# Peptides against a protein of PDB entry 7SID: the designs that were tried, part 143

Target 1, 151 residues: chain A of PDB entry 7SID
Amino acid sequence: LHMYLMLLKELPGEEYPLPMEDVLELLKPLSNVCSLYRRDQDVCKTILNHVLHVVKNLGQSNMDSENTRDAQGQFLTVIGAFWHLTKERKYIFSVRMALVNCLKTLLEADPYSKWAILNVMGKDFPVNEVFTQFLADNHHQVRMLAAESIN

## One batch from the design tools (peptide; made by RFdiffusion4, then SolubleMPNN)

Design b2_p29_3_s4 (from b2_p29_3, 10 letters changed)
Fold by OpenDDE base, seed 2:
Structure b2_p29_3_s4 (fold): chain B 151 residues (1-151), chain A 29 residues (1-29)
Amino acid sequence: as target 1 above (151 residues)
Amino acid sequence: SKELEELLKEWFEEAGVSLEEQRKLLNSL
């Protein structure tokens, strides 16, 4: 876990995007890690903070390839999972803060939610629609972060 | 690992990941 998290943390930003094949390799363990530590708030927060680098890489790719769609899909599945569990009140505010940052980064990469769509329970939810829900979060810091992200 | 897959499936169910999405993800591993 530690090594994987460190690897995610050290990923290059949008200035130097990785080949999509490399992104896919990095995403492979992610679902397993999330499943194992889904009840650990600190680990979840750390995961969400570190996968921001993945979002930046995904957003810089203008290629409409199978690999791009695959990578986007795998990542959005994870984000959708966190969002769904958030709606079920499984995560504390610090995890929700990290999730909002992920959603913010997604919106920066895809302002019109063309590909940034969460699929939960077989239904599609555009990230822009999902993001606005955090404006009404129970925790004031989450609301503030969401509001600041719009400006 | 069969045990790991079971844990993954439990997460899928709890997190509302559809069977279609599960299949896509599992096939990509």
Scores: peptide ipSAE 0.395, ipTM 0.855, DockQ to the pose 0.380
Fold by OpenDDE base, seed 1:
Structure b2_p29_3_s4 (fold): chain B 151 residues (1-151), chain A 29 residues (1-29)
Amino acid sequence: as target 1 above (151 residues)
Amino acid sequence: SKELEELLKEWFEEAGVSLEEQRKLLNSL
């Protein structure tokens, strides 16, 4: 876990995007890690904080590339999982804060949710629509973060 | 693999990952 999280953390940002093939390799273990630690709030928070670097890379790639769509799909599956479990009230505010930051970064790359669409229970939810729900979060810090992220 | 699918099964169900999405993810691993 430590090694993997370190790799995610040190992933180059938008200034130095990685080849999408490399991003795909980094995404492969992600679902396993998320599955294993889905009930660990601290680990989930850390994962969400570190995958921000993945989003930055995804936004710099050719949207028509098969590898790009594949990487986006794999990543969005994970984000969708966190969002769904959030709706099920499985995560504390600090995890939700991290999720909001992920969604914010997605919207920066895709403001109109052309590709940033969460598929949960077989239904599609554009991230911009999902994001607005956090404006009504029960925790004031989450609401504040969501509010300042829109502007 | 069966082992990987078993590992992810409970998470998929809890997280609302559709069968189609599960297939796509598993095929990419």
Scores: peptide ipSAE 0.367, ipTM 0.845, DockQ to the pose 0.362
Fold by OpenDDE base, seed 3:
Structure b2_p29_3_s4 (fold): chain B 151 residues (1-151), chain A 29 residues (1-29)
Amino acid sequence: as target 1 above (151 residues)
Amino acid sequence: SKELEELLKEWFEEAGVSLEEQRKLLNSL
């Protein structure tokens, strides 16, 4: 786990994005890690903080690439999982804060949710619609963070 | 491993991942 998290943390950002093939390789273990540690709030927070770099890489890639679509799909499945479990009240505010930051970054890359769509329970939810729900979060800091994004 | 696959399936169920999405993920591994 530690080594994997370190790899995520050290991902190149917007200035020098990784090839999509490398992003795909990095995403392969992600579902396993999320599955194993889904009940660990600290690990979940760390994962969400580090996958911000993945979003930046995905947003800079050619949308017509098969590898890009594949990577986006795998990534969005994970984000959708965190979103669903959030609705089930499984995560504390600090984890939700990290999730909001992920959604903000997604919206920066895809303001109109053309590709940033979460599929949960077989239904599609555009990230912009998902994001607005955090304006009514029970924790004031989460609401504040969400509100800052639309102003 | 088969054990890890079972853990994934439990997570899929809890996280609301559809069978179609599960198939896509498993096929990509």
Scores: peptide ipSAE 0.371, ipTM 0.847, DockQ to the pose 0.368
Fold by OpenDDE base, seed 5:
Structure b2_p29_3_s4 (fold): chain B 151 residues (1-151), chain A 29 residues (1-29)
Amino acid sequence: as target 1 above (151 residues)
Amino acid sequence: SKELEELLKEWFEEAGVSLEEQRKLLNSL
């Protein structure tokens, strides 16, 4: 876990994006890690904070390539999982804040949710619509973060 | 690992990941 988290933390940002093939390789363990630690709030928070670099890499790639679509799909599945569990009140506010930051970063890369669409329970949810739900979050800090992210 | 796969499937179920999405992820591993 710690090795993988460290790897995610040290990923290059937008300035030096990784080849999409490398991003795909990095995404492979992600679902497993999320699965194992889905009930550990601290680990989930850390994961969400570190995958911000993945979002940045995905946003810098050619959206028309098959590899990009594949990587985006795999990543969005993970984000959708976090969102769904959030709706089921499985995560504390600090995890939700980290998720909001991920969604914000996705919207920065795709403001109109052309590709940033969460598929949960077989249904599509554009991230821009998902994001607005956090404006009504029960925790004031989450609401504040969501509100400032829109502007 | 079969154990890991079972945990993953448990997560998929809890997290609302569709069978189609599950298949895509599993095939990519």
Scores: peptide ipSAE 0.377, ipTM 0.849, DockQ to the pose 0.365

Design b2_p29_4_s1 (from b2_p29_4, 19 letters changed)
Fold by OpenDDE base, seed 4:
Structure b2_p29_4_s1 (fold): chain B 151 residues (1-151), chain A 29 residues (1-29)
Amino acid sequence: as target 1 above (151 residues)
Amino acid sequence: KREEIREFLKKLTEELSKKISEDFTSLND
């Protein structure tokens, strides 16, 4: 886990984005990692914090490429799962904070949710709509973060 | 280095796949 988390954090380059092929490889274990550690709030928070870099990488790539769509799909699946479990009140505020940051970053990359659409339980939820849910979060810091993100 | 990373990720994916029996998106516990 540690090594993976490190890679998740360090591989996505800010100056030079990873080739989407590498992003795909990086994302492949992500869902499973998240699944295994879904009950570990700290790990989840860490993952969500690290995948921010992935979001940025995804947003900088050729949006029309097959690999990009694949990567986006895999990524969004994970985010969707986190959101779903969040709605099920499985995550503490700190994890939700991290999730909001992820969603914020997604919205920055895709303000109109053209590709940033979460598919959860067979239903599509545009991230911009998902994001608004956090404006009504039970925790004040989450609400504040969400509110700040839309300004 | 990159190839080693790729191999690591591949191996990790395979190993984790063996441990996961449920879809993360379908989990509710």
Scores: peptide ipSAE 0.461, ipTM 0.860, DockQ to the pose 0.563
Fold by OpenDDE base, seed 3:
Structure b2_p29_4_s1 (fold): chain B 151 residues (1-151), chain A 29 residues (1-29)
Amino acid sequence: as target 1 above (151 residues)
Amino acid sequence: KREEIREFLKKLTEELSKKISEDFTSLND
């Protein structure tokens, strides 16, 4: 786990964007890692903070390529799962804040949610629609963070 | 160096796939 988290943090933040083939290899174990540690709040928070750099790398690529769509799909599946479990009240406020930051970064890359669409339980949810729900979060710091992102 | 990283990720993916029977989104807790 430690080695993977280090790679997740360090590789996408390079001066030059990673080739999409390398992004795909980096994302392949992500869903399984998240599944294994879904109950560990600290690990989940760390993962969500690190994947912010992956979003930036994805936004710099050719969106019409098959590899780009594949990488986007794998990434969005993980984010969708975190959001789903958040609605089931499985995550503390610090994890939800990390998720809000991730959604904010997605909106910066795709303001109109053309590709940033979460599929949960067979239904599509544009990230901009998902993001607005955090304005009503039970924790005041989460609400504030969400509100700051809209202004 | 880059090739070693790729091999590590491939090995990790293979090992994890043997431990996980369901997708992250499909788990019922």
Scores: peptide ipSAE 0.453, ipTM 0.857, DockQ to the pose 0.555
Fold by OpenDDE base, seed 5:
Parts: C-alpha cells; sequence; structure tokens
Structure b2_p29_4_s1 (fold): chain B 151 residues (1-151), chain A 29 residues (1-29)
C-alpha cells in the first residue's frame, strides 16, 4: 500500500503530464485498493487527496483518445463508489471533504460535466449535480468547502 | 526506472485481483 500511495502522489506531474498509458497502469489497481481499505477512513482520505493529481494530469491532456476515455472511466468509477458510500453515511466529514475537493477539481476540468458523469447502480449522475448536494451536507465544514468552491 | 514502476503496478494489479472477489463499486458497507 505504501509504495502504491507514493506512486499515486508523485507520478502525476503538475508541469509534465504522464503519458496516458502510464495513467492507465496507475489506475488499474485503484479500485481494488479502495475495496480493501474501504473501512479505513484515513486511507480513503489519503487516496482521495492523491487522486487529485490524476485529475490534473487528465485535464492537461488535449488528447481525445480511447485511452483517455478509459482512464476517465476508471477514475469516475472510484469516485462514484465513494459518493455512493457517502450517501449511505459510511464516511466521516474529513473523507467527504477530500471527496468534495476531487469533485471541485473535476468541475474545473469539465465545468459542464461532458465527461465527468458518475454511473452508480446503473444511473448517471453529472458531477455538477452531485457537487451541489454537498451544499446541504450535515457537517458545516463540508458545506463551507462546497460553497467556497462555487465562489 | 519507469519500466520497473510499470512492472510493479502490473504485478500489484494481478495480486490484488486474486485477493478480491467483490468490486468496490458493488459494495454498500
Amino acid sequence: as target 1 above (151 residues)
Amino acid sequence: KREEIREFLKKLTEELSKKISEDFTSLND
């Protein structure tokens, strides 16, 4: 886990984007890692914080290819699962805050949710619609973070 | 070094696939 988290954090470069092939390899184990540690709030928070860099990497890519769509899909699958479990009240506020930051970053890359659409239980949920739900979160810090992202 | 990283990730993916029978997205617990 440690090595993977390190790679997840360090490989996506802000100035120099990873090749999409490397992004795909980086994302392949992610769903399984999340599954194994889904009950560990700290690990989930760490994962969500690190995948922010993946979104930035994807956003810097001007390539419209199958690999890009595949990478987007794998990433959105994980985010969708976190959101689903959040709706089931499985995560504490710190994890939800990390998730809001992920959604914020997605909206910056895709303001109109053209590709940023979460598919959960066979239903599609555009990220812009999902994001607004956190404005009504039970925890004040989560609401504030969501509100700040809009301004 | 990049190639070694790729091989590491590939191996990790394979190992995790053997340990997990359920997808994260299918869970509600």
Scores: peptide ipSAE 0.455, ipTM 0.858, DockQ to the pose 0.582
Fold by OpenDDE base, seed 2:
Structure b2_p29_4_s1 (fold): chain B 151 residues (1-151), chain A 29 residues (1-29)
Amino acid sequence: as target 1 above (151 residues)
Amino acid sequence: KREEIREFLKKLTEELSKKISEDFTSLND
């Protein structure tokens, strides 16, 4: 786990984007890692904080390529799962904060939710619609973070 | 170095796939 988290953090460079092929390889184990540690709030928070860099990398790539769509799909699957479990009240506020940041970054890359659509339980949820739900979060810091991101 | 990282990720994916019985999106706990 430690090595993967390190790679997740360090490989997606802000100044030098990863080739999409490398992004795909990096994303392949992500769903399984998240699944294994879904009950560990600290690990989930760390993962969500690190994948922010992946979103930024995805946003800089050619959106029309098949590899980009594949990477987007794999990433959105993970985010959708986190959101689903959040709706089931499985995560504390600090994890939800990290999730909001991920959603914010997605909206920055895709303001109109052309590709940023979460598929959960066979239903599609545009990220912009998902994001607005955090404006009514039970924790004040989550609401504040969500509110700040749309201004 | 890049190849080593790729091999690591590939191996990790393979090992984790054997430990996971359900998709992450299907989990509710």
Scores: peptide ipSAE 0.458, ipTM 0.859, DockQ to the pose 0.585

Design b2_p29_4_s2 (from b2_p29_4, 20 letters changed)
Fold by OpenDDE base, seed 3:
Structure b2_p29_4_s2 (fold): chain B 151 residues (1-151), chain A 29 residues (1-29)
Amino acid sequence: as target 1 above (151 residues)
Amino acid sequence: SREEIRELLQKLTEELSKKITEDFTSLND
């Protein structure tokens, strides 16, 4: 786990964007890592903070390539799972804060949710629609962070 | 090197896949 988290943190932060082939290799273990540690709040928070750089890398690439679409799909699957478990009230506010930051970064890259769509339980949820639900979060800091993103 | 990192990630993916028995959203494991 430690080695993977280090790579997840350090590789996307290069001066120039990673080749999409490398992004795909980096994302391949991600869903499994998240699944194994889904009950560990600290690990989940750390993962969500690190994948912010992956979103930025994805936004700098040509969206018409097959590799880009594949990378987007794998990434959105993970975010969708975190969103689902958040609705089930499985994550504390600090994890939800990190998730909101991920969603905010996605909206910066795709304001109209053309590709940023979460598929959960066979249903599609545009990220902009998902994001607005955090305006009613039970924790005040989560609500404030969500509100800052739309103002 | 970049090649060594790719090999490491591939091995990690293979090992993790053997440990996963349920979906990410499952809570009964």
Scores: peptide ipSAE 0.371, ipTM 0.848, DockQ to the pose 0.437
Fold by OpenDDE base, seed 5:
Structure b2_p29_4_s2 (fold): chain B 151 residues (1-151), chain A 29 residues (1-29)
Amino acid sequence: as target 1 above (151 residues)
Amino acid sequence: SREEIRELLQKLTEELSKKITEDFTSLND
């Protein structure tokens, strides 16, 4: 776990985006890691914080490439799972904060949710619609972060 | 090197897949 988290943190860069092929390789373990540690709030928060940089890499790539679509899909699958479990009240506010930041970053890259769509339980949920739900979060800091992200 | 990192990630993916017993979205209290 530690090794992967370090790679997840250090490999993506804003100034030097990873080739999409490398992004794909980086994302491949992600779903499994998240699944194994989904009950660990700290690990989940850490993962969500690190994947912010992955979103930035995805947004800077050729959106028409097959690799980009594949990477987007793998990433969105993970985010969708976190959102689903959030809806089931499985995560504390700090994890939800990290998730909101991920959603914010997604919206920055795709304001109209053309590709940023979460598929959960066979249903599609555009991130822009998902994001608005955090405006009504039970924790004030989550609501504040969500509100700040819109403006 | 990037190639070495790719290999590590691939091995990690394979090993992790063997440990998965439940779906990510399935979490019971």
Scores: peptide ipSAE 0.388, ipTM 0.857, DockQ to the pose 0.483
Fold by OpenDDE base, seed 4:
Structure b2_p29_4_s2 (fold): chain B 151 residues (1-151), chain A 29 residues (1-29)
Amino acid sequence: as target 1 above (151 residues)
Amino acid sequence: SREEIRELLQKLTEELSKKITEDFTSLND
């Protein structure tokens, strides 16, 4: 886990965006890591904070490439799972904060949710619609963060 | 190196896949 978290943190960057092929490799274990540590909220928060850079890389890539779509799909699967569990009140505010930041970054890359669509339980949820739900989050800091993201 | 990193990630992916017994959304604590 530690090794992966380190790689997740250090490899993505705005200054030196990873080739999409490398992003794909980086994302491959992500779902499994998240799944295994879904009960560890500190790990989840850390992961969500680190994947912000991945989101940025995804947004900067050629959206028409197969690798980009693949990477987007893998990433969105993880985000969708986090969101799903968030709806079930499984995560504390700090994790939700991190998730909101991820969603915010996704919206910045895809304001109209053309590709940023969460598929959970076979249903599609555009991130722009998902994001709006955090405006009504039970925790004030989450609401504030969500509200700030809209402004 | 990037190649080494890829190998590490691949190995990690393989190892983790063997440990997965429940899907992400199955958390019901």
Scores: peptide ipSAE 0.387, ipTM 0.858, DockQ to the pose 0.467
Fold by OpenDDE base, seed 1:
Structure b2_p29_4_s2 (fold): chain B 151 residues (1-151), chain A 29 residues (1-29)
Amino acid sequence: as target 1 above (151 residues)
Amino acid sequence: SREEIRELLQKLTEELSKKITEDFTSLND
């Protein structure tokens, strides 16, 4: 876990964007890591904080390439799972804060959710639509973060 | 190196796959 988290943190978002092939390799274990540690709030928070850099890297890539779409899909699957479990009240506010930041970064790259669409349980949820739900979060800090992220 | 990192990630993926027993979206958490 530690080694992967280090790679997840350090590789993306460098001065030069990672080749999409490398992004794909980086994303391959992500779903499994998240699944194994989904009950660990601290690990989840850390993962979500690190994947911010992945989003930044994805946003700099050719959006029309097959590899880009593949990487986006794999990434969005993970984000969708976190959102789904958030809806089920499985995560504390600090994890939700990290998730909001991820969604914010996605919206910066794709304001109209053309590709940033979460597929959860066979249903599609545009990130811009998902994001607005955090404006009504039970925790005041989450609401505040969501609010300032829109403006 | 890039290749070494790729191999490491692939190995990690394979090992983790063996440990997965529940779906990520499972509500049994």
Scores: peptide ipSAE 0.384, ipTM 0.852, DockQ to the pose 0.496

Design b2_p29_4_s3 (from b2_p29_4, 19 letters changed)
Fold by OpenDDE base, seed 3:
Structure b2_p29_4_s3 (fold): chain B 151 residues (1-151), chain A 29 residues (1-29)
Amino acid sequence: as target 1 above (151 residues)
Amino acid sequence: EREEIREFLRKLTEELSKKITEDFTSLND
């Protein structure tokens, strides 16, 4: 786990963008790692903080290739799962704050949710629609972070 | 260097796939 988390942190967002093939290789174990450690709040927070750099790397791509769509899909599957479990009240506020930051970064890369669409339980949820729900979060710091991201 | 990283990720993916029996999105425990 430690080695993977280090790679997840250090490889994306370098001086030069990673080839999409390398992004795909990096993302392949991500869903399984998240699944195994879903109950570990600290690991989840760490993962969400690190994947911010993956979004930035994806946003730097100007090619709408099959690999790009594949990478986007694998990434969005993970984010969708975190959001789903958040709706089930499985994560503490610090994890939710990390998720809000991730959603904010997605909106910066795709303001109109052209590709940033979460598919959960067979339904599509644009990230901009998902993001607004955190304005009503039970924790004041989460609400404030979401509100600050709008303006 | 990059090949070693790719090999590490490949082996990790293979090992994890053997441990996973449930989908992350399907289990709400």
Scores: peptide ipSAE 0.494, ipTM 0.881, DockQ to the pose 0.546
Fold by OpenDDE base, seed 2:
Structure b2_p29_4_s3 (fold): chain B 151 residues (1-151), chain A 29 residues (1-29)
Amino acid sequence: as target 1 above (151 residues)
Amino acid sequence: EREEIREFLRKLTEELSKKITEDFTSLND
């Protein structure tokens, strides 16, 4: 786990953007890692914080390529799962904070949610719509973070 | 070096996939 987390953190932060082929390889184990540790709040928070760099890398690539769409899909699947479990009240505020940051970064890359759409249980949810729900989060820090992101 | 990383990730994916018994969206307390 720790080795993967290190790679997740360090590889996207290199001087040169990762080719989409490498991004795909990096994302392949992500869903499995998240699934295995979905009950661990600290691990989930760490993962969400690290994948911010992946979003930035995705935004710098050719969005019309098949590899880009594939990478986007795999990434959004993970984010969608975290959001789903958040709605189920499975995550504490610190994890939700990290998720909001991910959603914020997605919106910065795709303000109109052209590709940033979460598919959960067969239903599509544009990230901009999902993001606004955190304005009503039960925890004040989450609400504040969400509010700051729209300014 | 990149090849080693790719191999690591591939192997990790394979190993973890064998451990997954529940869907990510399903969480039992």
Scores: peptide ipSAE 0.494, ipTM 0.885, DockQ to the pose 0.485
Fold by OpenDDE base, seed 5:
Structure b2_p29_4_s3 (fold): chain B 151 residues (1-151), chain A 29 residues (1-29)
Amino acid sequence: as target 1 above (151 residues)
Amino acid sequence: EREEIREFLRKLTEELSKKITEDFTSLND
């Protein structure tokens, strides 16, 4: 786990963006890691903080390539799962804050949610629509973070 | 170096896939 978290943090943070092929390889373990540690709030928070770099890498890629669509799909699947479990109140505020930051970064890369669409339980949820729901979060810090991210 | 990282990630994916017993979206108390 620790080695993967290090790679997740350091590889996308390179001066030059990773080739999409490498991004795909980096994302392959992600779903499994998240699933295995979904009950560990600290690990989830750490993962969500690190995947911010992946979002930035995805936003710099050619959107018309099959590899880009594949990487986006794998990434959005993970984010969708975090969103789903958040709706089921499985995560504490610190994890939700990390998720909000991730959604914010997605919106920066795709402000009109052309590709940033979460598919959960067979339904599509544009990230901009998902993001606005955090304005009504039960925790004041989450609401504040969401509000700050609007502009 | 890059190849070693790729191999590590591949092995990790394979190893973790064997440990996954529940769907990511399913979490009960």
Scores: peptide ipSAE 0.490, ipTM 0.883, DockQ to the pose 0.477
Fold by OpenDDE base, seed 4:
Structure b2_p29_4_s3 (fold): chain B 151 residues (1-151), chain A 29 residues (1-29)
Amino acid sequence: as target 1 above (151 residues)
Amino acid sequence: EREEIREFLRKLTEELSKKITEDFTSLND
């Protein structure tokens, strides 16, 4: 796990933008890692913090590329799962804050949610729509973070 | 080193796939 987390953190944006092919490879185990450690708040927080770099990489690539769409899809699936479980109150505020940062980064890359759409339980949720829900988060720090991100 | 990393990721994916019994994206437990 630690090695993967390190790669997740360090590979994106190293020297130059990580080729999308490499992003795909990096993302391949992500869903499984998240699944296995979904009950570990610290690991989830760490993952969410590290995938920020992936988000930036995804946003600056050719959006019309098949690899890009594939990578985006895989990534968004994971984010969607985190969001879904967040709605189910499975994650503490610190994890939710990390998720908000991810969503913020996504919005920065895709302000109109052209590709940043979470598909959860067969339903599509644009990230900009999802993000606003954190403005009403139960934890004040999460709300504050979300509010700051609106600027 | 890149190839080594790729191999690591591949192996990790393979190993993790064997451990996954539940779908992260569909669970609420």
Scores: peptide ipSAE 0.499, ipTM 0.882, DockQ to the pose 0.588

